# Ledger of designs, part 165: peptides against a protein of PDB entry 6O8C

Target 1, 262 residues: chain A of PDB entry 6O8C
Amino acid sequence: VGLRYEKISLPKIHPRYDLDGDASMAKAVTGVVCYACRTASTLLLYQELMRKGVRWLVELVKDDYNETVHKKTEVVITLDFCIRNIEKTVKVYEKLMKVNLEAAELGEISDIHTKLLRLSSSQGTIESSLQDISSRLSPGGLLADTWAHQEGTHPRDRNVEKLQVLLNCITEIYYQFKKDKAERRLAYNEEQIHKFDKQKLYYHATKAMSHFSEECVRKYEAFKDKSEEWMRKMLHLRKQLLSLTNQCFDIEEEVSKYQDYT

## One batch from the design tools (peptide; made by RFdiffusion4, then SolubleMPNN)

Design b2_p24_5_s3 (from b2_p24_5, 13 letters changed)
Fold by OpenDDE base, seed 3:
Structure b2_p24_5_s3 (fold): chain B 262 residues (1-262), chain A 24 residues (1-24)
Amino acid sequence: as target 1 above (262 residues)
Amino acid sequence: DEEERKEKEEEMEKLEEEMKKLSE
């Protein structure tokens, strides 16, 4: 979890006409909204990067899955071949036993056959597990990445641009207030304009802060939470695949012990 | 004009009241 941002709030509004105070206030407001713009941009970037990462991870896990399936298939073929050979041998020894020959050897081979059949039964469990994993990774599955496209903020939302427009309006008023401050005293009409601009400034600022909070921060947090949950599940899935692979290797090793009898 | 001045004063009064609310 990588991005930390500070909570921001608008400064207090003083209703009294004060050229110095109003200029200072406007400066502060400009700073706050500027921070919101930058933060919104950063949050958007993070989400876009995460989306790329999600896509990459999905492909990686799919590859892992395919490798596991391949290994499982290999083991099944080998095991089936071994079983068939042992069964042929059993038949031969059974015929010999009818004439009271080689009874001890038949017992040993029969035991091997039984062990191989047990190994074969375990393949069904592995197959079932792989099918479950496949279903989870499939479109509409529990580990589908559709959330990454739905949750959070997107460039198409134009949130940063919208905030920037508001910032521009605020900044313009701020610069005017700096000029007003420099005049030290305004004529009546200019004073009235100043007061109205002050109202407009806070209107824009409030709109910016609301937009930032509701459309940027809130959606980002939702995306972040979802991504963390999904990531944990994906990592767990990879571990499951590794476990299944290891089981296949274990079976293969066991089968190799009996190949001398085939 | 005197009428225009009065209208502006009324608007300013409204503005001040709104700003007061925002300052809370």
Scores: peptide ipSAE 0.019, ipTM 0.589, DockQ to the pose 0.760
Fold by OpenDDE base, seed 5:
Structure b2_p24_5_s3 (fold): chain B 262 residues (1-262), chain A 24 residues (1-24)
Amino acid sequence: as target 1 above (262 residues)
Amino acid sequence: DEEERKEKEEEMEKLEEEMKKLSE
C-alpha cells in the first residue's frame, strides 16, 4: 500500500497590485510549497524503506531457494538409491521365475519399480522449475531488484533540499509582503520592488511545483507501481517454491514406503 | 539603467499576462 498524498496546486495569483491580497497569496503559496517539501521528504523516506525491504525479501527468497534445492538433491539421492536396490531385487526374482518360484512377489516388486521410475521422472520437472526460478532471481532476470536502485527518487538527488531553497526564497518574500501590508501604502520605488518580488515569488513557486511534480511525485509513482508489480511476482514465486518443496516432501514420503522392500 | 528598466518592465508585462491567464 503506497503513501497517499493530496494533489496540491498553487493558489490563483492576481496580477493586480494589492498589498493585502498579495500578502495573503504569498502566505498561501508558502503553505503549498511547504507541504510539497514535507511530502517530498515523506515520499523519499518511503522509497528508501521499501528498497531495504526489497533487498531483505530477495535474500529471504534466495535462502528458501537454496533450501529447496538441497531438499531436492536429498530426495534424488534417496530415490536413486531405492531404484538401484529394487533393480537388484528384480534381477534376483527374474532368475527365480525361470525356476517357477516367487511369481507373486515379482509382480509386486515390479510395480514398485514402475512407481519409483515415475517419481524419478517427476524430478526432472522439479529441476526444470527450479532452474526457471533461479534464472528469474539471477542478475538480469525477471525478478531482479535492479529497478529498485534505478526507479524513484534518491537522497543523492537532493530534491528536498532544492525545494527547501525555493521555499526559503518564497518565505522571505512573504515576510516582506507582510511588512508591506503593514505600511498600507508604499512609495513608488517600494511599489516597484514589491511588484518585482511578486514576479520572483511566482517564478520560485512555479519552479518548486514543477520540480515537485516531475522529479518527486512522478518518479515516486513509477517506483510505487514497479514495486507493487515486483512484489506480487515475488510472492507468487515464493508460493511456487513452497509448492516444489512440498512436492519433494511428498516424494520422500512415498519413497519411504518402499524402503521396507529393499 | 534604462535598458535594465526596460527589460524588467517587459518581464513584468509577461508575468502579468501569465498571471492573468492563471486568474481566469
Scores: peptide ipSAE 0.020, ipTM 0.577, DockQ to the pose 0.319
Fold by OpenDDE base, seed 4:
Structure b2_p24_5_s3 (fold): chain B 262 residues (1-262), chain A 24 residues (1-24)
Amino acid sequence: as target 1 above (262 residues)
Amino acid sequence: DEEERKEKEEEMEKLEEEMKKLSE
């Protein structure tokens, strides 16, 4: 789950002045920071896509919820209708019983009535469960997606752009070091500039790596972890909804058995 | 200026030493 990336580290930077070595080092640093930029971009993209997915899933689950509510309502209506019909039948048989007719049948109908009432009582539990689910899905609920907007990295953070700026600085120094290498020997002043640039390169590289690790990778990992946790909870909720739906179907099926008596 | 050159050189040496420490 999530994007895999390679752990990167800066090459060892030797303090010794060496035009060939410095050019090589600068090239390597450029490569590493370039990779960091690309990785940061990819991580950002992933998070943005996941945020869209989260929103989509929320809507999907809400639809599932509404469907379950609808089914529950349908069953309630059907059940109530059956109960009313059975009650009418009971009254008729009670009148017949006064003349000592059909006592056994009255007992059977009464038992059916009792069973239907029990089924009706179970609807209360289903309703309560649905209300709980609704509360969890509501704003501020336990399954709110506010974390998706808060956690991780965002385009507004401009992390990729910041890294790119540092990369540009590093790349510029690298190109200069390539030129310096080609000269084979630098005058004193140019040598000093080279040394200063090497320090700048180190500074920029270190800053880039720190930014990448602390602001990109760390936040991404946090986002990923929260996403996984939230996803598990959402899946569980969907299972609960399915269970409730199945209960409604079971009740409906049971009621259908008694329709011949209504 | 020779003095300025020497100062810069000393500063550079110090920075190189710091870089060395950071590279370890």
Scores: peptide ipSAE 0.021, ipTM 0.591, DockQ to the pose 0.725
Fold by OpenDDE base, seed 1:
Structure b2_p24_5_s3 (fold): chain B 262 residues (1-262), chain A 24 residues (1-24)
Amino acid sequence: as target 1 above (262 residues)
Amino acid sequence: DEEERKEKEEEMEKLEEEMKKLSE
């Protein structure tokens, strides 16, 4: 589950000159953009933490893979050794059968040999599965973490700083509008300045909100979606590795039953 | 005041430049 945030929008900005209304509007705008700054920072932090988590998980899964490969290798060695020994035993019994007609014992050993060969065949399937997993984890593979570097927002984007600059400008105008409100009436020149500042406030506010929505929120959502998808796939892959490991253990256990014959 | 209007316009331009620099 990704980070939740409140959807925000700018208040309506009326074109009418109204000192009380303009002060109230400016206050509201300041609050909204302030929230945007904080939210942008939080979203950035979340993404950075997720990137760390992604890197960690990649290493963990690689370790799991290596462990599985190691186990598989051990089983292959053991199985091959057992097969070779059984084959030698079969040859001995074949020679004995020619002399003593010990057909029953030879039959049992031959059956064991057949079972071992079947187990050996299953190793090929495990190997193929491991190769598939390796390819998926490899650079350029389907589970590569390149998306984590490309998607979302980064500290280098300086989004929080950009928003903060705009917030500072808006806040300055807000404080001026508070003063203007306190004056109740402005001289003509001051009124014109107020009107101009109102336009400036609108400009900064809209720019801030556009930047927040397009460069912060949208990119965050894209990052979140990709991270969730990738995470599900990685968890599934871990389950596959576990399954393969268990198969190796099963084969090893089965082989151990026949070691008394070797 | 036309002069003050011009000053504020210049401030806005400076802000835009600063924001541009931050994006680099």
Scores: peptide ipSAE 0.027, ipTM 0.635, DockQ to the pose 0.052

Design b2_p24_5_s4 (from b2_p24_5, 11 letters changed)
Fold by OpenDDE base, seed 5:
Structure b2_p24_5_s4 (fold): chain B 262 residues (1-262), chain A 24 residues (1-24)
Amino acid sequence: as target 1 above (262 residues)
Amino acid sequence: EEEERREKEKEMEELEEEMAKLTE
């Protein structure tokens, strides 16, 4: 579940010179951009935490994979050993059958041999599945975590710092507008400066909002979507891996039933 | 008045340069 944030928009900026209105507007703009800064910081933090989580999960799944491969290898060795022993027994009984001895036992052993061969065949499917999982987890695979380093916002982008610079400029103008309001009336030159500062405020505000929307929010949403998709796939893969592990245990258990005949 | 405007324009340019440096 991603972070929820409120969509923010700049208040309407009236072109008319109004000391009271301009001070109020500047205050509102300051509030909006301040919220953008805080939100950008929160979104960045979330992404960094998620990246750590992704790396952790990848390592966990790789460890699980290695354990499964080890278990599979163990089962293959055990199964091959059992098959070889049963084959030796079959050969002995086949010789005995030529002299009409031990016919009933040969049938049972032959059936066991057939079952073991079937189990051995299933190992090929497990191997193929493990290879598929390995390929998906490998660099460049479908479940590679390279996206986590590419998507979203990063501390190196310095988006929060950039927004903070703009916020500082906006705040300075806001404080000036508070002073202007307190004067109730400005001289001509001061009035012109006020009007110019209002344009500057608008410039900084629009730049801040554009940067926030395009470089922070949009990239965050892309990261969020990608992370959710990737996480779903990873969880599914982990379930597949567990299934393969269980299959190995099932085969091992089945083989153990026949060890008494070897 | 013109001098004040020029100074404000300069401040905006400096801000843009500062932001550019932060982007690099």
Scores: peptide ipSAE 0.027, ipTM 0.619, DockQ to the pose 0.051
Fold by OpenDDE base, seed 3:
Structure b2_p24_5_s4 (fold): chain B 262 residues (1-262), chain A 24 residues (1-24)
Amino acid sequence: as target 1 above (262 residues)
Amino acid sequence: EEEERREKEKEMEELEEEMAKLTE
């Protein structure tokens, strides 16, 4: 996880009327809320990219699963064929043994038969493991990606746009405060307007910060945590699939040793 | 003073309406 952002806070509020101080304060507030807007956008982008990645990974793992299933099926067919052939051979040699012929060969073939049956029994375990994996990947399973659509922030939430609206209002007040500062002294009515604008500025700023914290940061963190957990599980699953595939290859190799008897 | 306050209250209401329009 590569996204880092700094904790931001609003500057202290000074209730006293001060044209210079108010302009400086407004500038600082504008900066903070601007940062919030940019950060919210970045956090949203990250989540959208992660969602795409999640979908891609799901498909990849499903493909791996299908390949493993295919390999397992191939091995089962081969093994079953080999077992059937060995069983036929055993029957022939048993008949010969009744007339006291070829007893040593019968023992060898019987041992092979026993080994093949053991290999066959292991296929059941592999099948069970594959079924478990399938269940985990299925809709509603433990590794379902539904969380990616539910958790976090989405473009439809319009969080960035909402923050931008507030930023625009704050910026407007800031520019007015710059003008007020340049006047050095305001008439009574203008002074009152300035005071009201100051209150309005803080209102908007507070709203922006609350929205940023509650609707952007908090939801992002939840998404991040969930994604990390899910990703670890998916990677582990992929390793399990690889292990099962290797087991199938091992069985296939072992069976190939006995094909001369079939 | 009262008139100025009323004007600023209207501005705040307008902002709230604008924010609401952005809500899904």
Scores: peptide ipSAE 0.027, ipTM 0.623, DockQ to the pose 0.053
Fold by OpenDDE base, seed 2:
Structure b2_p24_5_s4 (fold): chain B 262 residues (1-262), chain A 24 residues (1-24)
Amino acid sequence: as target 1 above (262 residues)
Amino acid sequence: EEEERREKEKEMEELEEEMAKLTE
């Protein structure tokens, strides 16, 4: 799960003045930081896409919730209506029994009434479960998506741009070192500049790698972990909603068996 | 030589300032 990337490290930078070695080192550093820039960009894109996906999923689950609530309400109305009708029938039969009419049918109707009341009680449990789900999905709830806006890296952080600036500086030094190598020997002043640029290269490279590791990779990994956890919880919630929906259908089917007695 | 060094130091300072602006 998530994007795969290779762990990168800077090559060893030797303090010794060596035109060939310095050019090779600079080339390698350029490559590493270039990879960091591309990777940072990819990681950012992934997170932005995931944020969109999270928002989409939240809306989908809310729709599922509303449908389940609607179905539950429908079943409650139907069940209550059936119960009221059965109760009326019971009262009629009780009156008839006082006039010495057959009591066998009253027992059956009373049993149906008892079963319907049990089904009605189960609806209370479903309602409680739905309320729990609603609270979890609500702002500030356990399944709120606020983390998606807080965790990870964002375009506003300008991480890719910062790395690109450093890469540009490094690349410039690399090109100079390539020229220096071609000269085979530098004048004293040029040699001193080369040495200074090498220090500058080290500074920029170190800064780039630190920024990449601490501000890009670390935050991305935190985002990824949080997203995976949240996603598991959301999928579980959807399963719960489906279960509740099925329970409503089961109750509706059971009630339909008794409608002939009303 | 000293002047060249000072110029490069200034360049690095400018770079740091530029990077700081990107974080604003």
Scores: peptide ipSAE 0.028, ipTM 0.612, DockQ to the pose 0.052
Fold by OpenDDE base, seed 4:
Structure b2_p24_5_s4 (fold): chain B 262 residues (1-262), chain A 24 residues (1-24)
Amino acid sequence: as target 1 above (262 residues)
Amino acid sequence: EEEERREKEKEMEELEEEMAKLTE
């Protein structure tokens, strides 16, 4: 789960002045920071896509919830209708019993009535469970998606752009070092400039790597972890909804067995 | 000019040493 990226580190920077070595080092640094930029961009994209997915999943689960509520309501109506019909039948039989008719049929109908009432009582539990789910999905609930907007990296952070600026600075120095290498020997002043640029390169590279690690990778990992946790909870909730739906179907099926008596 | 050059050279040496320490 999540994007895999390679751990990157800066090459060793030797303090010794060496035109060939410095050019090679600068090239390597450029490559590393370039990779960091690309990786940061990819990580950002992933998070943005995940945020969209999170929103989509929330809507999907809400739809599932509404469907379950609808089914529950349907079952309640059916069950109540059956109960009312059975109650009418019971009253008729009670009147007939006063006229010395067989008690066996009344007993059977009464048992059915009792069973239906038990089924009706189970609807209360289903309703309570649905209310709990609704509360969890509501704003501020345990399954709120506010974390998706807070955690991780965002386009507004401009991390990729910041890294790109540093990369540009590094690349410029690299190209200069290529030129310096081609000269084979620099005058004193140019040598000093080269040395200063080498320090600047190091500074920019270090800053880039620090920014990448602390602001891109770390935040991404935090986002990833939270997303995984949230996703597990959402999946569990969906299973709960499915269970409730199945309970409604079971009740409906049971009620259908008694429709011949109504 | 020579003094300025010597100062810059010293500064560069110090910076190189600092870089070396940071890379260890």
Scores: peptide ipSAE 0.021, ipTM 0.594, DockQ to the pose 0.744

Design b2_p24_6_s1 (from b2_p24_6, 8 letters changed)
Fold by OpenDDE base, seed 1:
Structure b2_p24_6_s1 (fold): chain B 262 residues (1-262), chain A 24 residues (1-24)
Amino acid sequence: as target 1 above (262 residues)
Amino acid sequence: SEEEEAKKREKEYEKWKEELEKEE
């Protein structure tokens, strides 16, 4: 998911002195750089919104993690309690067995005990998984959101403002070229100024396009790519948390079947 | 003088023109 923008390029700037052509060219350049300004602004906005979304998602996943941990803890307590009760029962029946009574019942209870112990062992796996998730979410972890602050463009870069300055310069020259065109013929000094301004236009335009491409578009694309990758991983992580939660519920349900024996 | 300045600008323009022509 990302913003689509149209690729832009500067028109060819011919070195030939041509009042009509120069005016037309200047108009085109103005349009292109204007688009660049608007696009840069849009790209910046997108990134800022995405950064907010990233922060939100991090908090959401952390909440999910905490809930899962809580559920796991609850199950552990329940399971431990059940195990203790079954162990007491086993001891009682063992005593009875010594007097040759209730042997069949002892076997059943012992089997339950074994099953509960197996369930208890699975808790270790869940714990390990939770620890892994925690490590990934921790500062410096694989799912840290530090990239969101580093990648892309930021308001502090003032890219839009910089482009706007260049646009203003270009626009000024364009308006002058319109006037020059209207004059049809320029005096020598005015012609020289026109030529000089055309050179300035070229430099401003080139600078604008370079800045747009390198400092706006490229960085945006990098941000977009990283954001997509990160988001996919985060969503997967959330799914893993859900899976762990479900495992806890499954264990709890299984334990509940044996509560009648405790 | 304004004329001298114009001539300087012309020279700069010509240099630029030459550079552009080389890029074509």
Scores: peptide ipSAE 0.045, ipTM 0.619, DockQ to the pose 0.852
Fold by OpenDDE base, seed 3:
Structure b2_p24_6_s1 (fold): chain B 262 residues (1-262), chain A 24 residues (1-24)
Amino acid sequence: as target 1 above (262 residues)
Amino acid sequence: SEEEEAKKREKEYEKWKEELEKEE
């Protein structure tokens, strides 16, 4: 389950000069942008942790793949050995049949040979499946983790730091507005500065919200969607590997039944 | 002069005020 965050919006900023109202508004804006900073930081942390998890899972699946390949190789060697031994036995019995009719025993051995050849044919399918999986896991393959490095937000983007700078500017204006409120009345020059700072506050706030929405939230959502899709595919691939491993074990078990004839 | 700067800021504020009123 992805991180839940609340949709945030800036309070309405009234153009009317009001020391009490402006201080209250500035406080609210500071709160909203502060929340954006914290949320951006949390979203970044989540993505970094997910990237670590993705790398870990890739290595795990590669290990599973290697194990399956080794098991397949073992079965192929065993099966080939058994087939060679049965073929030698068939040749001996064929020679004996020229001297004395032992058709029943030869028939049984021939049937075993046919069964072993069928098992051997299934190895080609397993090999093809493993090759497909390998291609998907390879660099540039469909299940490559390159997206995890490209998608989303990264520490190098310095999004949190950029938002923090804007927050600092907003906070400074807020503190000044608190002082202005305490004075109850400002001189003409101070009043003009207050009005100008209110305009600056608005621009900083809107810039912060735009940056948060476009550079943090949007990219995070894209990363989340890609990660979920990729994760589902990886889990399915692991199940496929397990199935192939089980097929190898089944073949090995079947071959073991015929080893008494070799 | 400080007074001239204050007047410039006032004009900028009034323009901004008008823009906000149009967006409402």
Scores: peptide ipSAE 0.047, ipTM 0.615, DockQ to the pose 0.892
Fold by OpenDDE base, seed 5:
Structure b2_p24_6_s1 (fold): chain B 262 residues (1-262), chain A 24 residues (1-24)
Amino acid sequence: as target 1 above (262 residues)
Amino acid sequence: SEEEEAKKREKEYEKWKEELEKEE
């Protein structure tokens, strides 16, 4: 689950002045920071897509919830109507029983009444479950999607652009070091410039890696972890809603068996 | 002068080199 990326590190930068070694080192650094830029871009894209997915899923689950609530309400109305009708019938048959009539039928109707009352009691449990789900989906609930906007990296952070600027600086120094290598020997002033540029390369590289690690990778991992946890909970909630819906259908089916007596 | 600038850069480089060597 999530994007896989390779952990990257800078090559060892030797303080020794070596035109061949410095060119090779600069090439390696350029490659590493280039990878960091591409990776940061990919991680950002992934997070943005996930945020869209999260919003979509929230709306889907809310729709499912509303449908379940509607179905539950329908069943409650039907069940209550059936109970009232059966109670009226029971009253009539109780009067007839006093005259020693319809004793067997009264027993059957009374049993139906008892079963309906049991079904009615189960509605309370369904209602409680729906209320719990509603509370969890509410803006302040445990399944709120506020984390998706807070966690991770965002386009407004301009992390990729910042890394690209550093990469450009590093690349420029690399090309200069390639030229220096071709000269085989530098004059004193050019040598001092080379040494100074090597220092700049080091600072740009370390800044890039720190930014990548702290502002891109770390935040992405936090987003990923929260996303996985949230997704698991949302999937479980959807299963719960499905279960509640099925319970409503089961109750409706059971009630339909007794409608002939109403 | 270019020479003075080069000497300044050399001093900065030497400081950096010393710091890098200490980290090794």
Scores: peptide ipSAE 0.044, ipTM 0.616, DockQ to the pose 0.829
Fold by OpenDDE base, seed 4:
Structure b2_p24_6_s1 (fold): chain B 262 residues (1-262), chain A 24 residues (1-24)
Amino acid sequence: as target 1 above (262 residues)
Amino acid sequence: SEEEEAKKREKEYEKWKEELEKEE
């Protein structure tokens, strides 16, 4: 999970005045910073898409939760009704037993009653589990998606734009160095400008790389780590909900077996 | 003058060069 990107570094910048070397160096720097810009953009896009996915998943899980709660409620009502009916039947048979000695039938009904009570006891566990899930999904809960808006890079940070500005400056210097190379020899003033531009190129390049590393890559990695952890927890929660739903269905099925006695 | 500015830039370049050489 996550985007793969190549680790990039700036080429060595030699202090020696060399028109050929400086042009080559500038080209390489331009390439590196260009890659940084593109990568930053891609990383940003990925995070934005992930944020959308996170929001979608939260809503999906909430829907699953509500469905599970509804199913649980239905089963509780059905089970309670069945228990009440069986209890009435037990009372009737107890009276009949005193008169007609129908002990075998009473025993069967009593066993059913015991089984239903066991099923009813399991509802408490389901309820507790649902409450736990609800607390986790609640605002401020352990599965809150607030991290998705806090972690990582955002369009408002304008990191790509900032890098692009630096890239533009570097590119201009590169094109000038390409021209300088073509001249083979520069006049004194042009040579001094070249040297000064080389310093600027170094400054812009280092600034770009620092910004890319600290404000783009590092924050992206933090977002990625948080997203992976959160996603794992959410998937586990969904599995729990599914399990609870299945338990409700199992109880309902078992209760249906005894409905003929009610 | 442009020449004076060029000389200033040259001095800055030399300082930068020295700094880079120290880092090597």
Scores: peptide ipSAE 0.046, ipTM 0.614, DockQ to the pose 0.882

